Peptides against a protein of PDB entry 4BOS. Designs and how they scored, part 2

Target 1, 163 residues: chain A of PDB entry 4BOS
Amino acid sequence: PVLTRTVVPADNSCLFTSVYYVVEGGVLNPACAPEMRRLIAQIVASDPDFYSEAILGKTNQEYCDWIKRDDTWGGAIEISILSKFYQCEICVVDTQTVRIDRFGEDAGYTKRVLLIYDGIHYDPLQRNFPDPDTPPLTIFSSNDDIVLVQALELADEARRRRQ
Target 2, 163 residues: chain A of PDB entry 4BOS as posed
Amino acid sequence: PVLTRTVVPADNSALFTSVYYVVEGGVLNPACAPEMRRLIAQIVASDPDFYSEAILGKTNQEYCDWIKRDDTWGGAIEISILSKFYQCEICVVDTQTVRIDRFGEDAGYTKRVLLIYDGIHYDPLQRNFPDPDTPPLTIFSSNDDIVLVQALELADEARRRRQ

## One batch from the design tools (peptide; made by RFdiffusion4, then SolubleMPNN)

Design b1_p18_8_s4
Fold by OpenDDE base, seed 3:
Structure b1_p18_8_s4 (fold): chain B 163 residues (1-163), chain A 18 residues (1-18)
Amino acid sequence: as target 1 above (163 residues)
Amino acid sequence: MKEKLLALQERLGSNRSG
């Protein structure tokens, strides 16, 4: 089995599309972003004590309006929220640094999903099997550290190819 | 987790990506 990436559209919602892809078992739906943005806004609005200006860089209300726009980018805040919502560890491998950032790592989740990030774009990762009748896997065990090694290898190769 | 999240925003957040 090998770890590969599925290139999603390079729009402002690539993070949301990528997360949706992996948590739904490999469903590519670029139209999922508006609802996911709304979900995040709702969660942020529900906890202004935690999601303060110090965290958001803007007021709670301003953030909620901002994230619901179709041309704003998601990042660590959104990933952390989505990790909690989907009750899974979200691992982001960065091709620029060849590092993995793990969201939800201390929450005790049994599931792990992986994204690859190049500085301006997010893509989902999946495991492909040699048996063509076995569909790709996007949801891994949180104990599967082999997939993390494979993700680092994939990122390192991407860095060398400058892609 | 607030400090860690803020640090991650510098690398993965909108300021870097867009």
Scores: peptide ipSAE 0.354, ipTM 0.826, DockQ to the pose 0.551
Fold by OpenDDE base, seed 5:
Structure b1_p18_8_s4 (fold): chain B 163 residues (1-163), chain A 18 residues (1-18)
Amino acid sequence: as target 1 above (163 residues)
Amino acid sequence: MKEKLLALQERLGSNRSG
């Protein structure tokens, strides 16, 4: 089995598209972003004490209006919210630093999904199997540390290719 | 949790615009 990257459109909603892809078992739907943005805005609006200006870099209301635009980036805040919503770890492997940041690691989730990030773009990761009749896997056990090693290898290879 | 988000926010682009 090999961990591979599925390239999603390089639009401002690549994070949402990538998350949707992995949590839905490999479904590519670039049109999923508006609903996910509204969901995030709703959750942020519901807890202004936690999602303060210090966290958001803007007022709670300003953030909610901002994230619902079709040309604004998602990041750590959105990943953390989506991790909680989908009840899974979201692991982001960063090709710039060759590190994995784990969201939801202390929540006791039994599932994890993986994204790859290069500083300006998010893509989903999947495990391909030798048997062509076995579909790629996007949802892993939170105990599967092999997939994390494979993700680091993938990131390291990407970094070397840029040298 | 707040500290983790703050540490990762800049790097992962949570406040960046397209």
Scores: peptide ipSAE 0.349, ipTM 0.831, DockQ to the pose 0.760
Fold by OpenDDE base, seed 2:
Structure b1_p18_8_s4 (fold): chain B 163 residues (1-163), chain A 18 residues (1-18)
Amino acid sequence: as target 1 above (163 residues)
Amino acid sequence: MKEKLLALQERLGSNRSG
């Protein structure tokens, strides 16, 4: 089995498309972003004490309006929210640093999904199997450390290609 | 959690990617 990258459209919603892809078991739907943006805004609005200006960089209401725009980019805040919403660990491998950042790692989730990030774009990761009748796997056990090693190898290879 | 989230925003945040 090999960990591979599925390139999603390089639009302002690549994070949402990528998350949707992995949590839904490999469904590519670039049109999922508007609803996912509204979901994020709803969650943020529901807890103004936690999602304060210190976290958001703007008022709670301003953030909600901002994230619902179709031309704003998601990041760590949105990933953390989606991790909790989907009850899974979201691991982001950064090709610039060859580092994995884990969201929800201390929440006791039994599942993990993986994204790859190059500084300006998010893509989903999946495990392909030799058997063509076995669909790619996007949801892994939180105990599967091999997939993290494979993700780092993939990121390192990507970095070498750019150097 | 809050401190970790703030640190991660510097590398993975919306402002960086946007």
Scores: peptide ipSAE 0.337, ipTM 0.825, DockQ to the pose 0.599
Fold by OpenDDE base, seed 4:
Structure b1_p18_8_s4 (fold): chain B 163 residues (1-163), chain A 18 residues (1-18)
Amino acid sequence: as target 1 above (163 residues)
Amino acid sequence: MKEKLLALQERLGSNRSG
């Protein structure tokens, strides 16, 4: 079994497309972003005390309007919200630093999914099996630390190719 | 938790390009 990257479109909604891909078991749907953006806005609006200007960098209302645009980029705020919404740990491996940031790590989730980030683009990660009849896996056990090692290997390889 | 989120947003948010 090998961890591989599936390249999704670079259309400013790559984070949403990537999250949808992994949580739905490997379904590529670039049209999923508008509804996911609306979900984020709804959750942000529901808790203005937590999602304050200090966290958002703008007013709660401004952020909700901003994230619903089709040309704005999601980030850590969106990942943290989506982790809680889908009840899974979201692990992001950064190809620039070769490190993994884990969202939802303290929530006790039994499942984890993985994304790869290069500073301007998000892609989903999946485990491919040698048996062609076995479909790729995108949802892993939260105890599967091997997949994290494999993700770091992918990031390191990507970094070497850029230099 | 808020501090961690802010730090992660600086690295994984739209403010960074590379």
Scores: peptide ipSAE 0.383, ipTM 0.835, DockQ to the pose 0.450; fails the geometry check

## One batch from the design tools (peptide; made by RFdiffusion4, then SolubleMPNN)

Design b1_p19_6_s4
Fold by OpenDDE base, seed 3:
Structure b1_p19_6_s4 (fold): chain B 163 residues (1-163), chain A 19 residues (1-19)
Amino acid sequence: as target 1 above (163 residues)
Amino acid sequence: MAAALAAAQERRRAAAAAA
């Protein structure tokens, strides 16, 4: 089995497309972003005490309006929210630093998904199998540390070729 | 404008880590 990258469109919603891909078991749906943005806004709006201006960098309402725009970028806050919503650890391997940022690692989730990030663009990662009848795996055990090693290897290779 | 949005992302990341 080998860990591979699926390139999603380089639009402003690549994070949402990538997350949707991995949590849905490998479904590429570039049109998923508007609904995911709305989902995040709904979650943030529902808990203004937790999602305060200090955390959001703007008022709760301003953030909700901002994240629902089709030209704004998701980041750590959005990943954290999506991790909690989908009840899985989201691991982001960075090709610039060859490090993995783990979101939801202290929540006790049994599953993890992986993204690769180059400072601008997010792509999903999947495990491919030699048997063509076995579909790629996008949801891993949170105890599967081998997949994290493989992700670091992919990131290191990407860094070397300046990808 | 991606750079400005990235900066906002970084500030939110830092704030979340401190919370």
Scores: peptide ipSAE 0.025, ipTM 0.652, DockQ to the pose 0.059
Fold by OpenDDE base, seed 1:
Structure b1_p19_6_s4 (fold): chain B 163 residues (1-163), chain A 19 residues (1-19)
Amino acid sequence: as target 1 above (163 residues)
Amino acid sequence: MAAALAAAQERRRAAAAAA
């Protein structure tokens, strides 16, 4: 089995598309973004005490309006929210630093999913199997540290190709 | 546009890490 990336469209919603892909078991749906944005806005709106202006960089209401726009990009805040919502660890391997940012690592989730990030664009990662009848795996055990090693290798290779 | 959005994302990453 080999860890590979699926290149999603380089649009303003690549984070949402990538998260949707991995949490849904490998379903590529670039049209998922509006619903994902609404989901995040709903969660943020539901807890203005936690999602304060200090965290959001704008008022709770302003953030909700902003994230629902078609052309705004998600980032760490949205990943954190989605990790909590889907009850899984979201691991983002950064090709610029060759490091993994782990969201939800202290929550005790049994599952993890992986994204690869280059400073601008997010793509999902999956494990491919030699048997074509075995679909790629996108949801891993939170105890599967091998997949993290493979993600780092993938990111390092990507970085070397750009150097 | 992508550059501006990327910059905004970076600022948000920093803010989230500090929170």
Scores: peptide ipSAE 0.024, ipTM 0.647, DockQ to the pose 0.066
Fold by OpenDDE base, seed 4:
Structure b1_p19_6_s4 (fold): chain B 163 residues (1-163), chain A 19 residues (1-19)
Amino acid sequence: as target 1 above (163 residues)
Amino acid sequence: MAAALAAAQERRRAAAAAA
C-alpha cells in the first residue's frame, strides 16, 4: 500500500474540497464548498463565547459573513472546527517544513484523515492498494503511525522536487 | 482593502498550530 495525493482545484476552496474528500471516503466534489462554509458559519454562530474575537480575529458575526464568501480561504480555525464536527483527527503534513500538524489530537478520536499543505494549497491524501478492485482508503485508525511516516516521506519527496 | 484581505487570508492559511 502506498500513500498518494489527489490534486484538487486551486479555487479558494481547496481546504473544503480536500476535507470533504477524505471524510467521505474519497469522493471528489469541488462543488461542496458552499455547504461546508455554511456549516462552519452555523457552528461558529452557535457558540459566540467559545468562538470569540480572540480566536476569530474579528467579531463572531463578521467571521460568519466572511467565511460564507466564495473567495475566502480556510485555515487552521476551519480545520479545527471541521475536526470537531466530523469527530476525527485531521493531520496536515506541511511540505515546506516536513512536519505534521495534528488537529484534534487531544480529543480521543479513533479516526484520522490526512491532508498535504504547501503553504498555499491543500490536497487530500489516500492509501492505494495493489488490488485494483480495492478502493483507496482515506480514513485511518488514530493508532496508525505508519501512515504518518508515509505522509512525512511524501512531503519530503515533494520538497525535493521543488529544490 | 483587497491587499489587507489577502494578507489576512494568507495568515489564516499559513497558521498550523494544533487546536
Scores: peptide ipSAE 0.026, ipTM 0.630, DockQ to the pose 0.111
Fold by OpenDDE base, seed 2:
Structure b1_p19_6_s4 (fold): chain B 163 residues (1-163), chain A 19 residues (1-19)
Amino acid sequence: as target 1 above (163 residues)
Amino acid sequence: MAAALAAAQERRRAAAAAA
């Protein structure tokens, strides 16, 4: 089994496309972004005390309007929200630093998904199997540390290619 | 999705109260 990267469009919604891909078992749907944005906005709007200006960097209402725009990028806040929503650890391997940022790591989730990030763009990661009839895996056990090592290897390779 | 959203919101409220 090999961990591989699926390149999604760089259309300002790559985070949402990537998350959707991994949590839905490998479904590439770039058109998912508007609904994903609405989902996040709805979650944020539902708890203005928790999602405060201190957390959002703007008022709750301003954030909701902002995230629903087609041209705004998702980041750590959105990943955190999506981690909680899907009840899975979201691991983001950064090709600039060759480190993994783990979201939801303290929640006790049994599942983890992986993204690769270059400072601007997000892509989903998947495990491909030798058997062509076995579909790739995007949802891993939170105990699967091998996949994290493989993600770091991918990031290191990407970093070396850019240097 | 609506049901999942409601469940997630409830979990967040519970987590916030417990934090």
Scores: peptide ipSAE 0.022, ipTM 0.628, DockQ to the pose 0.023

Design b1_p19_7_s4
Fold by OpenDDE base, seed 4:
Structure b1_p19_7_s4 (fold): chain B 163 residues (1-163), chain A 19 residues (1-19)
Amino acid sequence: as target 1 above (163 residues)
Amino acid sequence: MKKLKEALAKATAELRAKA
């Protein structure tokens, strides 16, 4: 079994496309972003006490309007929200630092998904199997730390290719 | 570059120990 990267379009919504891909078991849908943006806005709007200006960097309403634009980029705040929504740990391996940022690691989720990030672009990660009849895996056990090692190795290889 | 390689080695070792 090998962990591989699926390159998604380099549009403003690569984070949403990547998250959708992994949580849906490997479905590439670049058109998913508008609804995911709306979902995030709805969640944020529903709890203005928690999603305060201090957390958002802007007022609750301003954030909701901003995230629903088709030309704004998602980041850590959106990943955190999506982790909570999908009830899974989202692990992001950074090819620049070769580090993994784990979102939802203390929530007790039983599942984890993985993204790879280069500073401006997100892609989803999947595990491929030698048997061609076995479909790739995108949702892993939160106890599967081997996949995190493989993600680090993949990120390191990506870093070397840029040299 | 050295720091990144060392960080990877350390992180990998720690994760493998947990697995």
Scores: peptide ipSAE 0.012, ipTM 0.425, DockQ to the pose 0.027
Fold by OpenDDE base, seed 3:
Structure b1_p19_7_s4 (fold): chain B 163 residues (1-163), chain A 19 residues (1-19)
Amino acid sequence: as target 1 above (163 residues)
Amino acid sequence: MKKLKEALAKATAELRAKA
């Protein structure tokens, strides 16, 4: 079994495409972003006290309008919200630092998904099996630390290729 | 968090209905 990267389109919605891919078990759907953006905006709008200007960097309403645009990038705030929505850890391995940021790690989720991040672009990660009849796995146990090691190895390899 | 949870539940239901 090998952890591999599935390259999604390098557009402003790569985060959403990547998250959708892993949480849906390996479904590549670049058209998923508008709905996911709307979902995030809805959640943010529902709690202006929590999602304050201090957190958002703009007013709650401005953020909601901003995130629903098709040319704005998602980041940590969006990942955190999506982690809560899908009730899973979202683990992001950074190829520049070879570090993993775990979103939702303190929530007690039983599942985790993995993304790889190069400083601007997000891609989903999946575990491929030697048996061609066994489909790739994108949803892992939150206790599966082996997959985190594999993610770090993958990130390190990516970093070395850029040296 | 109560309002957030309600919005989350509503959003989840809407997403599933559209899927």
Scores: peptide ipSAE 0.022, ipTM 0.571, DockQ to the pose 0.035
Fold by OpenDDE base, seed 5:
Structure b1_p19_7_s4 (fold): chain B 163 residues (1-163), chain A 19 residues (1-19)
Amino acid sequence: as target 1 above (163 residues)
Amino acid sequence: MKKLKEALAKATAELRAKA
């Protein structure tokens, strides 16, 4: 298969590790989470009017303290923020539903990256090439809808393996 | 990680200017 997943550690920071992997062109660094958590907290703290308690489910300050813990999960809020920060569309394919949730799709970004999600864990996706001297690709054109089809196929295969 | 730290510093400065 052309599109494959790289399994990252099943720690509570898999989202951050996965995002870092794809936006840095395939660099696996599980130690990136603390700085990425701080980035999220800083962005949230900088806009308390937008990142209100209604959106966060807790006060702005409580969220910032919470997300900086090493054992709390990132989700849609964090993905949305990271999409804006890295100026790329983040596409998450869900293996439970075989659907893709696209973050930043209306922002006009020229690049997209892909994650695969099983309900509790995130992994990064990459495109492998037949030429062994060509490194895997993790950053795609936002016009590359073939990679979205491949991601759906990958998710569907994962679902079938569980059935 | 160095790139991330630099990007974080830049983003923090920009966000503080907007806030």
Scores: peptide ipSAE 0.025, ipTM 0.638, DockQ to the pose 0.028
Fold by OpenDDE base, seed 1:
Structure b1_p19_7_s4 (fold): chain B 163 residues (1-163), chain A 19 residues (1-19)
Amino acid sequence: as target 1 above (163 residues)
Amino acid sequence: MKKLKEALAKATAELRAKA
């Protein structure tokens, strides 16, 4: 088995497309962003005490309006929210630093999904199997540390291509 | 460049030890 990168469109919604891909088991849907943006806005609006200006960098209402725009970028806040919503760890391997940021690692989730990030763009990661009849895997056990090693290897290779 | 590769090696070793 080998961990591979699926390149999603380099648009303002690559984070949402990538998360959707991995949590849905490998479904590429570039049109998923509006729904996911609304989902995040709904979650944020439902808990204004937690999602305060200190967390959001803007008022709760301003954030909700902002994230629902089709040209605003998602980041750590959105990943954290999506991790909680989908009840899984979201592990982001950074090709610039060759580090993995784990979102939801302390929540006790049994599932883990992986993204690769280059500083501006997110792509999903999947495990391909030698048997072509076995579909790729995007949802891993939270105890599967081998997949994290493979993600780091992908990041290192990506870094070497740029240096 | 070498620093990052060293960091990767350490991280890889730690992760493999847990697996």
Scores: peptide ipSAE 0.013, ipTM 0.422, DockQ to the pose 0.026

## One batch from the design tools (peptide; made by RFdiffusion4, then SolubleMPNN)

Design b1_p20_2_s2
Fold by OpenDDE base, seed 3:
Structure b1_p20_2_s2 (fold): chain B 163 residues (1-163), chain A 20 residues (1-20)
Amino acid sequence: as target 1 above (163 residues)
Amino acid sequence: SAAQAAAVAAAAAAAAALAA
């Protein structure tokens, strides 16, 4: 079993595509982005008291309009929201720093998913198995710390390759 | 909530780390 990267399109919506991929068990669907953006906007709009300008850096309405554009980038705010929505820890391994940032780590989720990030692009990670009849795994136990080690190894290799 | 605020603060710190 080896942790591998699935390259998704660099179309400004890579975060959403990557999250969708891992939470849906390995379904690559770049067309998911509009609905993912809408989902984020709906969640933000539903709680303007929490998702205030102080949190968003813009008004709630401005953020909702902004995130629904097809050319705007998701980041930590969106990851945190998606972690909560999908009820899973989202672990992002950074190839530039070879570190993992964990979103939802204190929420008590039993599952974690992994993304790899290079500073400008997100891709999903999956565990492949030698048995061709065993499909890749994208949803891991939150107790599986081995996958985090594997992610760091993958990121370190990517850094060495300048990838 | 306080828990949510703490989570957002952690996310902001992670964002800074990712941007570093």
Scores: peptide ipSAE 0.023, ipTM 0.639, DockQ to the pose 0.037
Fold by OpenDDE base, seed 1:
Structure b1_p20_2_s2 (fold): chain B 163 residues (1-163), chain A 20 residues (1-20)
Amino acid sequence: as target 1 above (163 residues)
Amino acid sequence: SAAQAAAVAAAAAAAAALAA
């Protein structure tokens, strides 16, 4: 078994495409972004006390309008929201620093998914199996720390290649 | 939640900047 990167389109919605891919078990759907953006906006709008200007960097309403645009990028706020929504830890391995940022790590989730980030693009990670009849795995146990090691190896290789 | 807020604050600067 080997951890591999699936390159998703380098559009403004790569984060959403990548998250959708891993949480849905390996379904590549670049058209998923509008609905995911709306989902995030709905969650943010539902709790203006928590999702304040201090957190969002803009008013709640301004954020909701902003995130629903097709040309705005998601980041830490959106990842944290999606982690909570899908009830899984989202681990982002950064190729620039070769470190993993873990979202939802203290929430007690039993599952984790992995993304790889290069500073301007997100891609999903999956575990491939030698048997072609066994589909790739995108949802891992939160106890599976080997997958985190493998993710760091991928990030280190990407850093060396400047990819 | 506090954990969610901490995750936002503790995330990589580049990732956080994309959400700003």
Scores: peptide ipSAE 0.026, ipTM 0.669, DockQ to the pose 0.040
Fold by OpenDDE base, seed 4:
Structure b1_p20_2_s2 (fold): chain B 163 residues (1-163), chain A 20 residues (1-20)
Amino acid sequence: as target 1 above (163 residues)
Amino acid sequence: SAAQAAAVAAAAAAAAALAA
């Protein structure tokens, strides 16, 4: 089994496409972003006490309008929200720092998914199996620390390719 | 764009609070 990335379009919605890919078991759907943006806006709007201006950097309403635009980028706020929504840890391996940012790590989720990030683009990660009839795995046990090691190795290789 | 990069950076700064 080998951890690999699937390159998704760089269309300002790569985060949403990547998250959708991993949480849906490997379904590539670049058209998923508008609905995911609206989902996030709905969640944010429903809890203005938590999603305050201090967290959002803008008013709750301004954020909701902003995230629903098709040209705005998702980031840590959106990942955190999606982690909570899908009830899974979202692990983002950064190729610039070779570090894993774990979202939802303290929530006690039993599953995790992985993304790779280069500073301007997100891609999903999956485990490929030697048997061609066995589909790639995108949802891992939260106890699977091997996949985190593999993600770091993948990021380190990506960094070396750019340097 | 610079505006997008700034927005992403701002979101990243809030990661600790959101992950807690």
Scores: peptide ipSAE 0.026, ipTM 0.674, DockQ to the pose 0.052
Fold by OpenDDE base, seed 2:
Structure b1_p20_2_s2 (fold): chain B 163 residues (1-163), chain A 20 residues (1-20)
Amino acid sequence: as target 1 above (163 residues)
Amino acid sequence: SAAQAAAVAAAAAAAAALAA
């Protein structure tokens, strides 16, 4: 298919690896996780009024210490933060529900990136081209509805394969 | 990047809900 999945390691940091991959134009670097975790912690620590216990489920300081651990998983909070940081919409297609959760959808970003999520693991999505000299695309127009349809098709196929 | 850091600071001022 035109839209394809790149499998990243299931090392508790798959979200960060996946986001880094798509926002950097297809750079696979699992070693990016510690820096990504630190980035998240720095952003959270910088605004304790916004990133409150109500949002984080723990104190600001506790969250910062927690997210910097090697074995803790990122989720919606981290995706939201990364969407704001990279100034792009992050679309997560869920293979369990066959739906897309859109982060940053109301921010007016002109670009979007896509991840695929199965409930315990994130992978990045990319568009491949027939021309072997044309590199895969990971950053899409926020007006590109076709890529969202293709993402849903991938998720639906993944779900069917589990049946 | 410096540009990204500046963008974060500006964006953080606006309340944004998390996706379900």
Scores: peptide ipSAE 0.022, ipTM 0.639, DockQ to the pose 0.025

